# Peptides against a protein of PDB entry 8HF1, part 23

Target 1, 320 residues: chain A of PDB entry 8HF1
Amino acid sequence: NVMLYATKPTEVMVSFPHQEQVLTVTRLISAEIEKFYVSLDLMNIGVQPIRRSKSLQCLRDPSKKSFVKQLFNDFLYQMKEYGIYAASIAIISLIVEFDIKRRQAETLSVKLMHRTALTLCEKIRHLLVQKLQDMTYDDDDDNVNTEEVIMNFSTPKVQRFLMSLKVSFADKDPKDICCLVFVERRYTCKCIYGLLLNYIQSTPELRNVLTPQFMVGRNNISPDFESVLERKWQKSAIQQFRDGNANLMICSSVLEEGIDVQACNHVFILDPVKTFNMYVQSKGRARTTEAKFVLFTADKEREKTIQQIYQYRKAHNDIA

## One batch from the design tools (peptide; made by RFdiffusion4, then SolubleMPNN)

Design b1_p10_2_s2 (from b1_p10_2, 4 letters changed)
Fold by OpenDDE base, seed 2:
Structure b1_p10_2_s2 (fold): chain B 320 residues (1-320), chain A 10 residues (1-10)
Amino acid sequence: as target 1 above (320 residues)
Amino acid sequence: LPPVVYEPLP
């Protein structure tokens, strides 16, 4: 029960220019992934034994190949939506996942498939890091984590988001900040978290002000595939946010599961609001005095966004 | 980069 009696947050929009940064490196990476998909389709991994876990609800990915393609498709999405810098962090998550899957492989063919995917991720990482280094005179990997590199290799949406954080929270007391950042995809939470860690560390006005955490929704994949470590991490992250040890939480659609997070003074919606439920639930967390609900929109989608939010607001008032 | 402007949603 989201009690509607709290002060309605100030709903604001931040517009960003729709610039498709067509970089040669992003085209090269996309082409390498497509070549890999052709090779992956030709791989014979044999018939995988259907281990029936008793939990009826989670359709196991029937193809270990489909899972590999999903991870690369999510990476391509992140590279497009958040930029090259975010992609350099996202690729590390794929490297970790494919190395785990390689080590857990029950067959040589599956092990080789994950090894091939891992080798591609390593190549992609090198291409991304090399492109980030084009702005740095020093080949030191630590030198790519500057505010300037982060900003220049982020999409206009992410640039506006980071600037919004700086304007909103520069030199504030960490205790006065309770911020939620909503993203659409699970993997984006980790990517934006890593980006924010580096941005905050490189931004003196935020370094001791913002302490980010992330929370991913439960996988629609069997709870048996959620590592005990991921569940422990989620519980710890929520607790740190409740205790005020973290004051910025990045989450995907997790509010649907009734996760009790405190009333927030800022709610950022980094990705488009696709559903009325997402609008109500995310907005319903901005409950403090002077709470802000911040939407990001491309300039070309501004009118459509305004109309969509007006419709959701109307529908919400008709139910309330 | 131009400043961030918070536009009120109507």
Scores: peptide ipSAE 0.475, ipTM 0.930, DockQ to the pose 0.906
Fold by OpenDDE base, seed 4:
Structure b1_p10_2_s2 (fold): chain B 320 residues (1-320), chain A 10 residues (1-10)
Amino acid sequence: as target 1 above (320 residues)
Amino acid sequence: LPPVVYEPLP
């Protein structure tokens, strides 16, 4: 009888006020994306020849218009869920992706589509940066990456998350930290990683304490579109985290795909726990003594979150 | 901003 003293992590919740930051800039950006969708639907991209080696998704959308819309929808989600500062980082990821797709375009029509998407992304980037500069006296791009700007242009959820990192890890030995941050979407990993790099660099108490990395889940829809660069990055990031060269890892559903990561002392769930599997897999990484499993919830969803976690905990105990 | 409070989950 090995008493599975599975050191159950301390499960804690951090509440945040449900504030819809209705900024004029967010409305302008949303309206520009909507106008772009109308123009995109009118674009004649032609039927791309079904090459046998293209993923099932390339077979369903020969114009790749759905992929363009998906990236902008994921951007709009990140702007809403994480704030204007996170959106300024997220838009750079779209610029990089559309530039790659523009260069890979086999037709002039597809090249033009990605060029139009890039032009919109640059316009959005300028609108976001201009809004971040409203708090700065100097037009210097480095001045928008302060702790104050990051906090003021982040959603209450992200503010509470950053404060939780500061309170939990300020002036600690980096060797004593093994932290996972779970997010729902793969693109959020890159966005929150960029936000954390800037926040840690602007926060003296964290600058030499936290070294973040990110893991992006395999693209279940198009594994063939996973660039050799993304696979190399993922392998390098995991190895750095295993070797202790990184002590904070931002993850999506990647851990459900059998990527083995070490036992952690902190697990933050930044997005809502939507599935039992997400709960079990994420909580199962908090395996050290005194490990913390931290959930973030809106005040309005507090009771529903408590009840949902209770049901998941019960179901987990009935299987274990 | 008010301090972060870790509330134990029941």
Scores: peptide ipSAE 0.484, ipTM 0.931, DockQ to the pose 0.900
Fold by OpenDDE base, seed 5:
Structure b1_p10_2_s2 (fold): chain B 320 residues (1-320), chain A 10 residues (1-10)
Amino acid sequence: as target 1 above (320 residues)
Amino acid sequence: LPPVVYEPLP
């Protein structure tokens, strides 16, 4: 019970400008996804056999179209919230998922639907990579993973986050670092992990200092939907973080599921704190001496964020 | 980019 620990981390806020990045590429991608939704709605995939698992009835769109739309909506959110560079990583996750779903398709119509979604993801990937390459003189795909490209194609939030990591951890001893990064959405963990891998590799002062991992919550819906690979990854990632082989962990609401992690010296909240529980749980992990709890907020939401955190702190003190 | 400023939360 994290509430029992009167942890007083230093609570700090990092403001970032609210930029609606009106990039032509993001508009093009959004328009291609919308066109795909129109096409998807017209697809007759037939009556899917209702697999009689009572627990799955509410979550299985009998058409499986809702799942496809969810993944693209999640991608669009990620592109908006984290930027084009993060989107270039996020799209790979969609490609993997649609390829798995294509291979698992029980009907030709469903197979075709996932194939069409996959083709769109490949097109989106090319549009994103091409845009990242606009800053590179060389057509080599590896040149898009520079600190400069990552920073320029990241949202102000992500830029401030990366700068915060650099300022906080440059040339530090890896053993002195125990960092959590909280994100709202499960899929964001993988995307920010991939972004951090590339950023750390491109940033000499963080190279061999930060070793990132990610963990995602167990899908409460069914352990059968969790890939064997994902379960193995989660177990390995948590163990590496416990053993100190990883010193930065990206997580979502996983800590609500009773996954105990060690006391951390830094907790970054990359996304807005939406719940009191998230505030208490995330803050409750910043337990070391001189622990920092870092919030990121848009400048326009600064006052609202301050008030929200004040209310959560007050409510926490009234319970503690 | 401007430097990162950590503002203390009141």
Scores: peptide ipSAE 0.484, ipTM 0.933, DockQ to the pose 0.902
Fold by OpenDDE base, seed 3:
Structure b1_p10_2_s2 (fold): chain B 320 residues (1-320), chain A 10 residues (1-10)
Amino acid sequence: as target 1 above (320 residues)
Amino acid sequence: LPPVVYEPLP
């Protein structure tokens, strides 16, 4: 009986310093969003019709105010967890969403609410871009997308992630690379994708090596509310990754939905592993003989992370 | 920045 030892991936950890880089600009942006929430709570937008989606009793807040607050809260999270450079990309997604919602507004009051949110996003974008330009002596917008600017305005976690990509993939054959990057939140996928596009373009050792894509899990809220654009993007991104036209895929919880993704040689877990299921599924994609499973942890959470992974590994070995 | 170190998980 040749026990086919399932080749277990090499599990490794990358520690990063817990630096709360509290920049003045991040405090200003947070304060402007808080002021906007006070103003938003005072806005009378009327009673919106509760469209009961037939399938899931997702309490759509008929006020649409909760959705506006959710987008800004997700932005604040991305700014805190990934840094100012990532936030400058994340804010563009809010601008696009609020402009769509403004155009689709059925009432003047709802249109005004989305317009006010959009104006705040434009102000935030300007503050972020201005801060990125403080390192560039040249007023040229193109100069903010350098490796140096990306690194200096990223959190220690993102800095260590980018350095790990450079060390792992510099001057390699693109065909030998099948990389997954797991993040917790759906909005982080697009933000980190935009950051990686700019980083890869600014890094000669990676420019012809890494071709990133991103995939957002199906919105559990309703498949019917996935935009036709999001569904087309998901299908295209998966197909490009299957065809080898993309060799790095950024995803959030997508594996829980049974998306057939190829066997990968590198799996990066950018955010903390919060569930046993996430551990098993993400690790289960690192299936090549030399596969690496890379975790990122703050130095302060290192011991807790080691213990948590040990417990998950034990539980997995008891089931598998 | 200090080099990236891959620490093996025990």
Scores: peptide ipSAE 0.475, ipTM 0.930, DockQ to the pose 0.907

Design b1_p10_2_s3 (from b1_p10_2, 4 letters changed)
Fold by OpenDDE base, seed 5:
Structure b1_p10_2_s3 (fold): chain B 320 residues (1-320), chain A 10 residues (1-10)
Amino acid sequence: as target 1 above (320 residues)
Amino acid sequence: LPPVEYIPLP
């Protein structure tokens, strides 16, 4: 019960400018996804045979179109919130998912739908990679993973986050670091993980300091939808973090599910704190002496965020 | 990029 421990971490806010990155590439990608939605709505997928498998998801969307739209909407969110560099990583997750769904398709119409989605994802990937390469004189794919490219093609939020990591952890002993990074959405964990791997590898001051992992909550809808691979990954990632083989864990609302993670000295809240429970649970992980709890906010939302945190603190003190 | 400004939360 995290509420029983009066944790007094140093609470810090990092502000970032609200810049809508008006990149032509993001507009093109958004327009291609919108065109795809029109085409998707016109696709006759028919009545999908209800597989007798007890999976509640087959009951929610017999057309499987809503799931396709969800993945692209989730991608658009990541591109907007984290930038085109993060989007170049996020699109790979969509490619993998649509390829799996294409192979699992029971009907030719569903197979075609997932093929069309996959083709769009590959086009989006090429548009993103090409834009990242505009800063590189060399056409080599490996050159897009530099600190400069990552920083330039990240949103101000992500830029401030990466700078905060560099300032906080440059040349430190890995053993002295126990860091949590909270994100709102499950798929963001993988995206930010991939971004951090590349950033850490490209940042000499962090390369041997930070070892990231990610943890995704159990899918509350059914453990049957968790791939055996995902369950193995989660178990391994948690164990590595417990053993100190990983010192930075990216997580979403996973802590609500009673996943026991150690006391941390740093907790970063990359996305807005939307609930009192998220505030208490995330703050309640910053338990070491001199623990830091770092919030990221857009400058325009600074006052609202301060007021919200004050309300959460008051409510927490009234219960504790 | 400007340095990270850390604002203490009151």
Scores: peptide ipSAE 0.311, ipTM 0.878, DockQ to the pose 0.883; fails the geometry check
Fold by OpenDDE base, seed 4:
Structure b1_p10_2_s3 (fold): chain B 320 residues (1-320), chain A 10 residues (1-10)
Amino acid sequence: as target 1 above (320 residues)
Amino acid sequence: LPPVEYIPLP
C-alpha cells in the first residue's frame, strides 16, 4: 500500500468585510446604463439574415442587443465585485470590443448601435477616471495607477487579495513562484490582469517578482467571436507560463476546457467556489510541496463557505 | 488596513 502522499495543499481562508461601497459615481453609471438599455430596446436594428455559420447566440439574437447588454452587465458586476479601479480597466475592454464590432458591422443600424455603446463607455470611463483623480492633486493619468489609489478604489476582497500577494511574494525569487488566480467570469480575467499589472508596477517589492498573464476560456456561446487575436494571446500566455516567463496566471473555468497548466505552489480563488468541479480542478493544481490553496470569503459567508468546502472534501474522498 | 488573517480550513 503505497499511500500516495498526494501532498494535499494547505487550505486557507482569507475573510473580508462585506462593505457595499455605495459611491455616487456607481449609481450614476448604473443609471446611465439603464437609460441606454431603454434606448437600445427602441433601436430598430433589423433582423440580420441567419448566416449558416453564425454561432447559436447569433441565431437567438440577430440584433446582437443581448450581447451588448451582457457586456454592460458584466461591467456592472466587475464594478460591484472588484471596485471602481477594476471598473476603469474593465470599461477599456468594452471600448475595444465595441470598436471591433463597429468596424465589423454589416449594416448602418448595427454600426450606430455600437457607436452609441462606445459613446456611453467613454462617458463611463471619464466618470471613473475623474473619481480616481479625487485622491490625486495632479491631473496626470499615471498618478491614478498608484498602490494607494488601487487599494482605496478596490473592494475589500480585492484589497485582501493584493495584500495576500504582497505578503506571499514580496522580494521572493520569481523562479520559486507558480501562482494561479481563479476567477468566475471570462471578463474578470482581463480586468484583474490590468489591475495586477498596475499594482505590481506601483509596488517595488513585487515589480521584479511577479509577471502576470491571463487565460480566457473559450466563449461556449460564440466561438466564432473568439478573435484570432484572443486565440493567439491565450496560446502565448500559456506558453509563457509553461516556460516560466510568467509566474502568475489569472484564469476562469478555462481549465475545465482541457487547457493543461503545470502544477503550482499557490492557488488563489478570488471568487466564490460555486461547483464541486471548480473546487477539485483548482485545488488539483496546487500539487507542489507546501502548496497553498487560498479562498476568499465575505465574513458573513464564512461558516457557509467552511461547510461547503467540507462537503466538497468529503465528496472528493468518496470518489478517490 | 488590518493585516491579512489566514484562517486554516479544518
Scores: peptide ipSAE 0.313, ipTM 0.880, DockQ to the pose 0.886; fails the geometry check
Fold by OpenDDE base, seed 3:
Structure b1_p10_2_s3 (fold): chain B 320 residues (1-320), chain A 10 residues (1-10)
Amino acid sequence: as target 1 above (320 residues)
Amino acid sequence: LPPVEYIPLP
């Protein structure tokens, strides 16, 4: 059976301490978002016309309130899972989205709702940036994008990920690197991409070594609503990675959609492996002779993660 | 930060 000679990647687990970063700023931000939800529920934005998209009966909440709450819930997830530095990048994406929605608003009430959401995002951004600046003792250099600031304001998971990248790729030839980074959520791709750009630029050993890109899977819920910009970005990012102009690709669920990506020598799974398909597809990209497949797990979930990987290996060997 | 512990998955 020719499939048995698939070079099995070296599977490695990196553990990280389960530290809840209980920062006062994160509690303040969460409380401001909760207050905003109470205010949002009281807003009368009228009955919005249900545009039935022809293909899939995805009940778009005609109120548009659920979409606003989804973006803030995704932001709160990024802040909790990746830290306040990652959150400072994630909030910019919300600012851009709410400003677009504010400009596209067909009614004054919807325009006001998006304006109120935007004002909250600007307040959150200021609180995050101020907290990042508290580490810069020098009044003169407002540069919050240092290796030290990124590391200190990242979760233990992200710290271990960045250290693992530095150890794996310091002073290597860019041509010898083909790296995938898998994350669970589509918004995490853009957030971790922005974090990696700043980290690589601030880290001399990586600055001329790693060129990151990100790819978000096709929104199966609404392919018609993928912005022309998102589709152009996805095509450009894939092409740059195929041409070797990018050597690190951050992706979420993209492999489920049959995106043809070259054989990689490094695959990092930053978030928990929740499905057998995610395990098989991500591992199946580590196809070079010396390929590494790296999993990140909390110390508390270490044993459970090991048992889950053994179950997936058994199931994969029974099918292969 | 302590060094990254790489645990080989057998």
Scores: peptide ipSAE 0.321, ipTM 0.882, DockQ to the pose 0.899; fails the geometry check
Fold by OpenDDE base, seed 2:
Structure b1_p10_2_s3 (fold): chain B 320 residues (1-320), chain A 10 residues (1-10)
Amino acid sequence: as target 1 above (320 residues)
Amino acid sequence: LPPVEYIPLP
């Protein structure tokens, strides 16, 4: 029972220019991933023994190639949607994942596949970091994690999001902040979390004001061990957010699982609202009297977004 | 960067 309490948050839209910054580095990275996919398709990994663990009937790709491609496709999405700075963080998550999978590989062929993927991730990381360093005139300050670098190498959407955070939370008491940030994809939660950590650390007005956490939806594809670690992390992150030790939570679809997150005064929807349920559930978290529900839209999609939200409001009022 | 414009949703 999602009690459709008539949460009347102030609904706000932030527009951003639809500028596809086509960087040469992003084209190069995309081309290297496509070359890798061709190589990956030629790899004979053999038939993996179907370990029937009883519980998770998730069709393990017997080749494990689909999972590798999924991770790189999610990386390419993050690079496009959030920018090359976010991509530099996202690639680290792939490196960690492929190193784990390489160590857990039951066959030499699978081990080699994950090693090849890892080698590509390291190459991509170097290309991204090099591009971030191109703006640091001072060879001595290897710190690509400045507010300026973050802003300049983020998409207009992310730039507007970060500016919106700064304007909304500068010099506020951390106790007065309960913020949710919704993103579409699981891997985006980690990427935006890492970006926010660096941005907050580089932004004096947000230091000691915002303490971010992230919550990843349950991925049924993860091995039992990863699923246990992820469940422990989720429980810890939720608890920190409940206890006020974290005041900003990045989440993807976690509201569908009935995770009891407290009433928030800010809800940011960083990615397009694709479903009525997502709209109602996310808006339903903005329950304080001064609660803000902030949507991000490209200028070109502004009218379409307004119409879609109006339809969702109408549908919500017809059910309430 | 231009200021963040908050557009009230009708």
Scores: peptide ipSAE 0.317, ipTM 0.881, DockQ to the pose 0.889; fails the geometry check

Design b1_p10_2_s4 (from b1_p10_2, 5 letters changed)
Fold by OpenDDE base, seed 4:
Structure b1_p10_2_s4 (fold): chain B 320 residues (1-320), chain A 10 residues (1-10)
Amino acid sequence: as target 1 above (320 residues)
Amino acid sequence: LPPVVYEELP
């Protein structure tokens, strides 16, 4: 129960230009994934025994093809919404996941499917890294993690977010910072976490000021598929944030599941507020004196965003 | 990059 303490955070909107920077590499990657989907649909994986997990309302696609497509669709979304730099981090998560699934494959056909997906991820990673290196004089992989490369290969939304962090937190005491960053998708938490680690390390004014963590949502599918490692990591990350050892937490809609997070002085909503519940819960975490609730909107969607926030405020006042 | 403009929502 988020006790709605009556401290109204200052609601702030940050606009960003809607630039569809359609890079040639982004088109190439999308086309390679589409070609892969055609090949994936032609793969005969056979009928896998439907293990009726009693708790799985979702019929597991017995082919596991839907899950593979979901991961690539989530990657394509991250590449579009956050940019090429974020995509270079996101693809590593896919590589790890497909390698685990390849090793855990019960059949040769499933093993081959995950191997083919993994080979595509490695190709995509190479294309992304090569594009990031276009700005580096030296072929050394360490040179792609500069503030300049991160900013130039990020979407206008992410650029404004990073600049907003710099302006908000430069040279502050880490103890005075309690920041939440809300994202829509579970996989975005890891991607934005990796991006923030590299950005903070490249930005002197944020070094030793911001210590990020991420909270991944519970896998609603089955507690048995959450690795013991993921559960331990989640508990550790939440505890570090409670203890003040981390002062910035990237989270998805997981706070809806009753994860108790402390009152924060900054709440950033990196993705559009799609539900009244998300608005109330996220805003309800900005409870300190002078708390800020920061929204990001494309310039073309500014009016729509303002109207949506006014509707949510009205609905909230009618319930309170 | 242009400065970040914070618009306070009334």
Scores: peptide ipSAE 0.445, ipTM 0.915, DockQ to the pose 0.911
Fold by OpenDDE base, seed 3:
Structure b1_p10_2_s4 (fold): chain B 320 residues (1-320), chain A 10 residues (1-10)
Amino acid sequence: as target 1 above (320 residues)
Amino acid sequence: LPPVVYEELP
């Protein structure tokens, strides 16, 4: 009886200080979005025909206003959870989306709504970029993508994550690295990917070591609305990770969808583990002999996080 | 920034 000792990964907790960095710029941006919501509620865009998606009865808001509010609410979440630097990348995704929606608008009223949203995103982008530039004392080098700027304008959670990557992977062979980074929200994958590209490029010890990719979970609500581009990107990203052309994959709930990725030696959980399934699936990817499973917690939530992990371990051992 | 404190969970 060869007991297959399932090699349990080493579980590591990284604590970060709970700093509510209430910057004046974040308050200004939040207030501008709130003013925009008041104006958006007053906009008459007419009754849009309910396109019944044949597959799932998800009542699309025929007004398209809820989708605009969702994108700004997701942006506000990224700014709060990951910081101003991450927000400067996240806002570009909103600009691209609202420009596409503006061009695809079937009515003048909907076109105007998306134009107004786009103008707000451009204003937010300028406020964010200006704040990133305020730390570059040298007038000549407009390069807001330095390691220092990224670190100073990131939340303590993101700072600890970036430091943990640097300590874990500095000057290592790229072939020896198979890393997963789990985040809660699909939009966070793209935001953290853009942040990591700039951080790796600005960090000599990581520049030729880490090659990041990102993958967002299939939109379970409407697979029909995954753009052909998003599906092509997912297929390319997963193939690059399988072929070893990428050694760090940022993903959301992708593993719940049965995406077959190789055994990893590092798994980072950037956001709180909210479900038993997320714990089991993410930990279950750390399958090498020296695999590390790293989670991040606020100092104020440390004890609660430890208790939750012990409950998940107990429940997992009762099923396994 | 203070060093990253890694706590191995028992």
Scores: peptide ipSAE 0.457, ipTM 0.907, DockQ to the pose 0.893
Fold by OpenDDE base, seed 1:
Structure b1_p10_2_s4 (fold): chain B 320 residues (1-320), chain A 10 residues (1-10)
Amino acid sequence: as target 1 above (320 residues)
Amino acid sequence: LPPVVYEELP
């Protein structure tokens, strides 16, 4: 039971300024998605055959429209919480998903719905890439994957996270690093993974130090809907992290599923701690004597975050 | 960018 481990990692809070200003491109993208939702609600795609499994009811919107809206809502969340650079990576995951769904479409109307969603994703991708290129002075340098571009087009939270990685791990031995990064949402794992790959590759002090992987929890969908590729990826990612071939793992809710991850010396909580269980489980992975448990908070929410952590500490000590 | 400030939680 992870709760019984008397690990006392050093708990650290990193504050970041609240981002009040929304970029014009972000407002344009949000407005295009809202217009698309109105059009999507008007689409007649027919009644999809409900397969009788009650456990799958939440994902079988008979219209498959809820799944489309969920992916765009997750994209909007990632764009808001992580910035337009992270959004440029997140949109590629939507493109891949909608292309798969378009190919698997049993009806012309469902195929058209996924094609319309895909067309919107390509428009969004062009708007994001164009905005990232506005900082490249040389028209010939198609490389939007520089440290400067990543930092300038990331939210203050992500900027502080990347700076925290650089300060913590610059010129360290990769064997001495066992790092977990917790995020709230499944799709955020892959988005932050792509961002970290590009950031590490553009940062000489980290290039041979950090080898990231990501792990996504099992979908609330039956194990039968996990692609054979996703299951193979998860097993490979876990094994690479166990073997020390990867030293940074990005996770969402993975500990609730009983995935055995090794003891770590760094645990980063990139998103707000919403539950006592998430606090205890994530903190319970920081098991070394010098382990750090790092929280990120907006300056405006600093006091609220401190109070929440004290309540969770008290509740943990009352059970232990 | 301003330096990262680490605050140890008591």
Scores: peptide ipSAE 0.443, ipTM 0.915, DockQ to the pose 0.906
Fold by OpenDDE base, seed 5:
Structure b1_p10_2_s4 (fold): chain B 320 residues (1-320), chain A 10 residues (1-10)
Amino acid sequence: as target 1 above (320 residues)
Amino acid sequence: LPPVVYEELP
């Protein structure tokens, strides 16, 4: 039980300005998704045979339209919270998912619905890549993966996170690094992983220092939606981190599922800490000597974040 | 970009 360990990591707060990214491209993308929802609501996909899939979620929308809307809403959240560069990676995950669903479609109407969703994702991808290319003189897709492009098209939160990684780990021995990065949502793990791969590759001081991995918690609600590839990836990623072949692990609420990870010297909380359990479990992984527990907060939420951390500290000390 | 300000929480 992680609660029983008196860990005293240095708790650090990094503030970032709350900037609403008012980009014309983000407004255009949001408007295209809204138009798509209107068209999606008009689609007659018929009564889907209730596959007695034991997953309670598949029973909620026989039409599978809610699942399509969920993926686009999750994309819109990533674009808002992490920026245009992160969104360009996130959209690829939607393309892959809708292509799988299109190929697995039992009816022509469902196949057409997923095809229309794919066409929208391809349009969104082109709009995002074109916007990233506005800073590059060359139309080569590889030129959008520079440190400058990543930083300029990331939210202030992500900018501060990347700068914090560079300052913390530049030219260090990879063996001296054991880092966890916590995010709220499962799909964010893969998005931030792709962003970090490109950032590390574009940053000479980190290229041979940080080896990232990601783990996504088991979808207890629908193990049938976990691709065999995702399950294999999760097992491999955890093993690589245990063996020291990866020294930075991106996690969601996976620690609630009892995944045992080694003692870490750095724990970054990229998204707000919403629960006492998340605070204790994440902080409880910062167990080495001189371990750092780093929180990211918007300037507007700074005081509220400090008060919440003090409440969690008191509650932890009353149980310990 | 402005430097990262680290605030140690007391």
Scores: peptide ipSAE 0.446, ipTM 0.913, DockQ to the pose 0.900

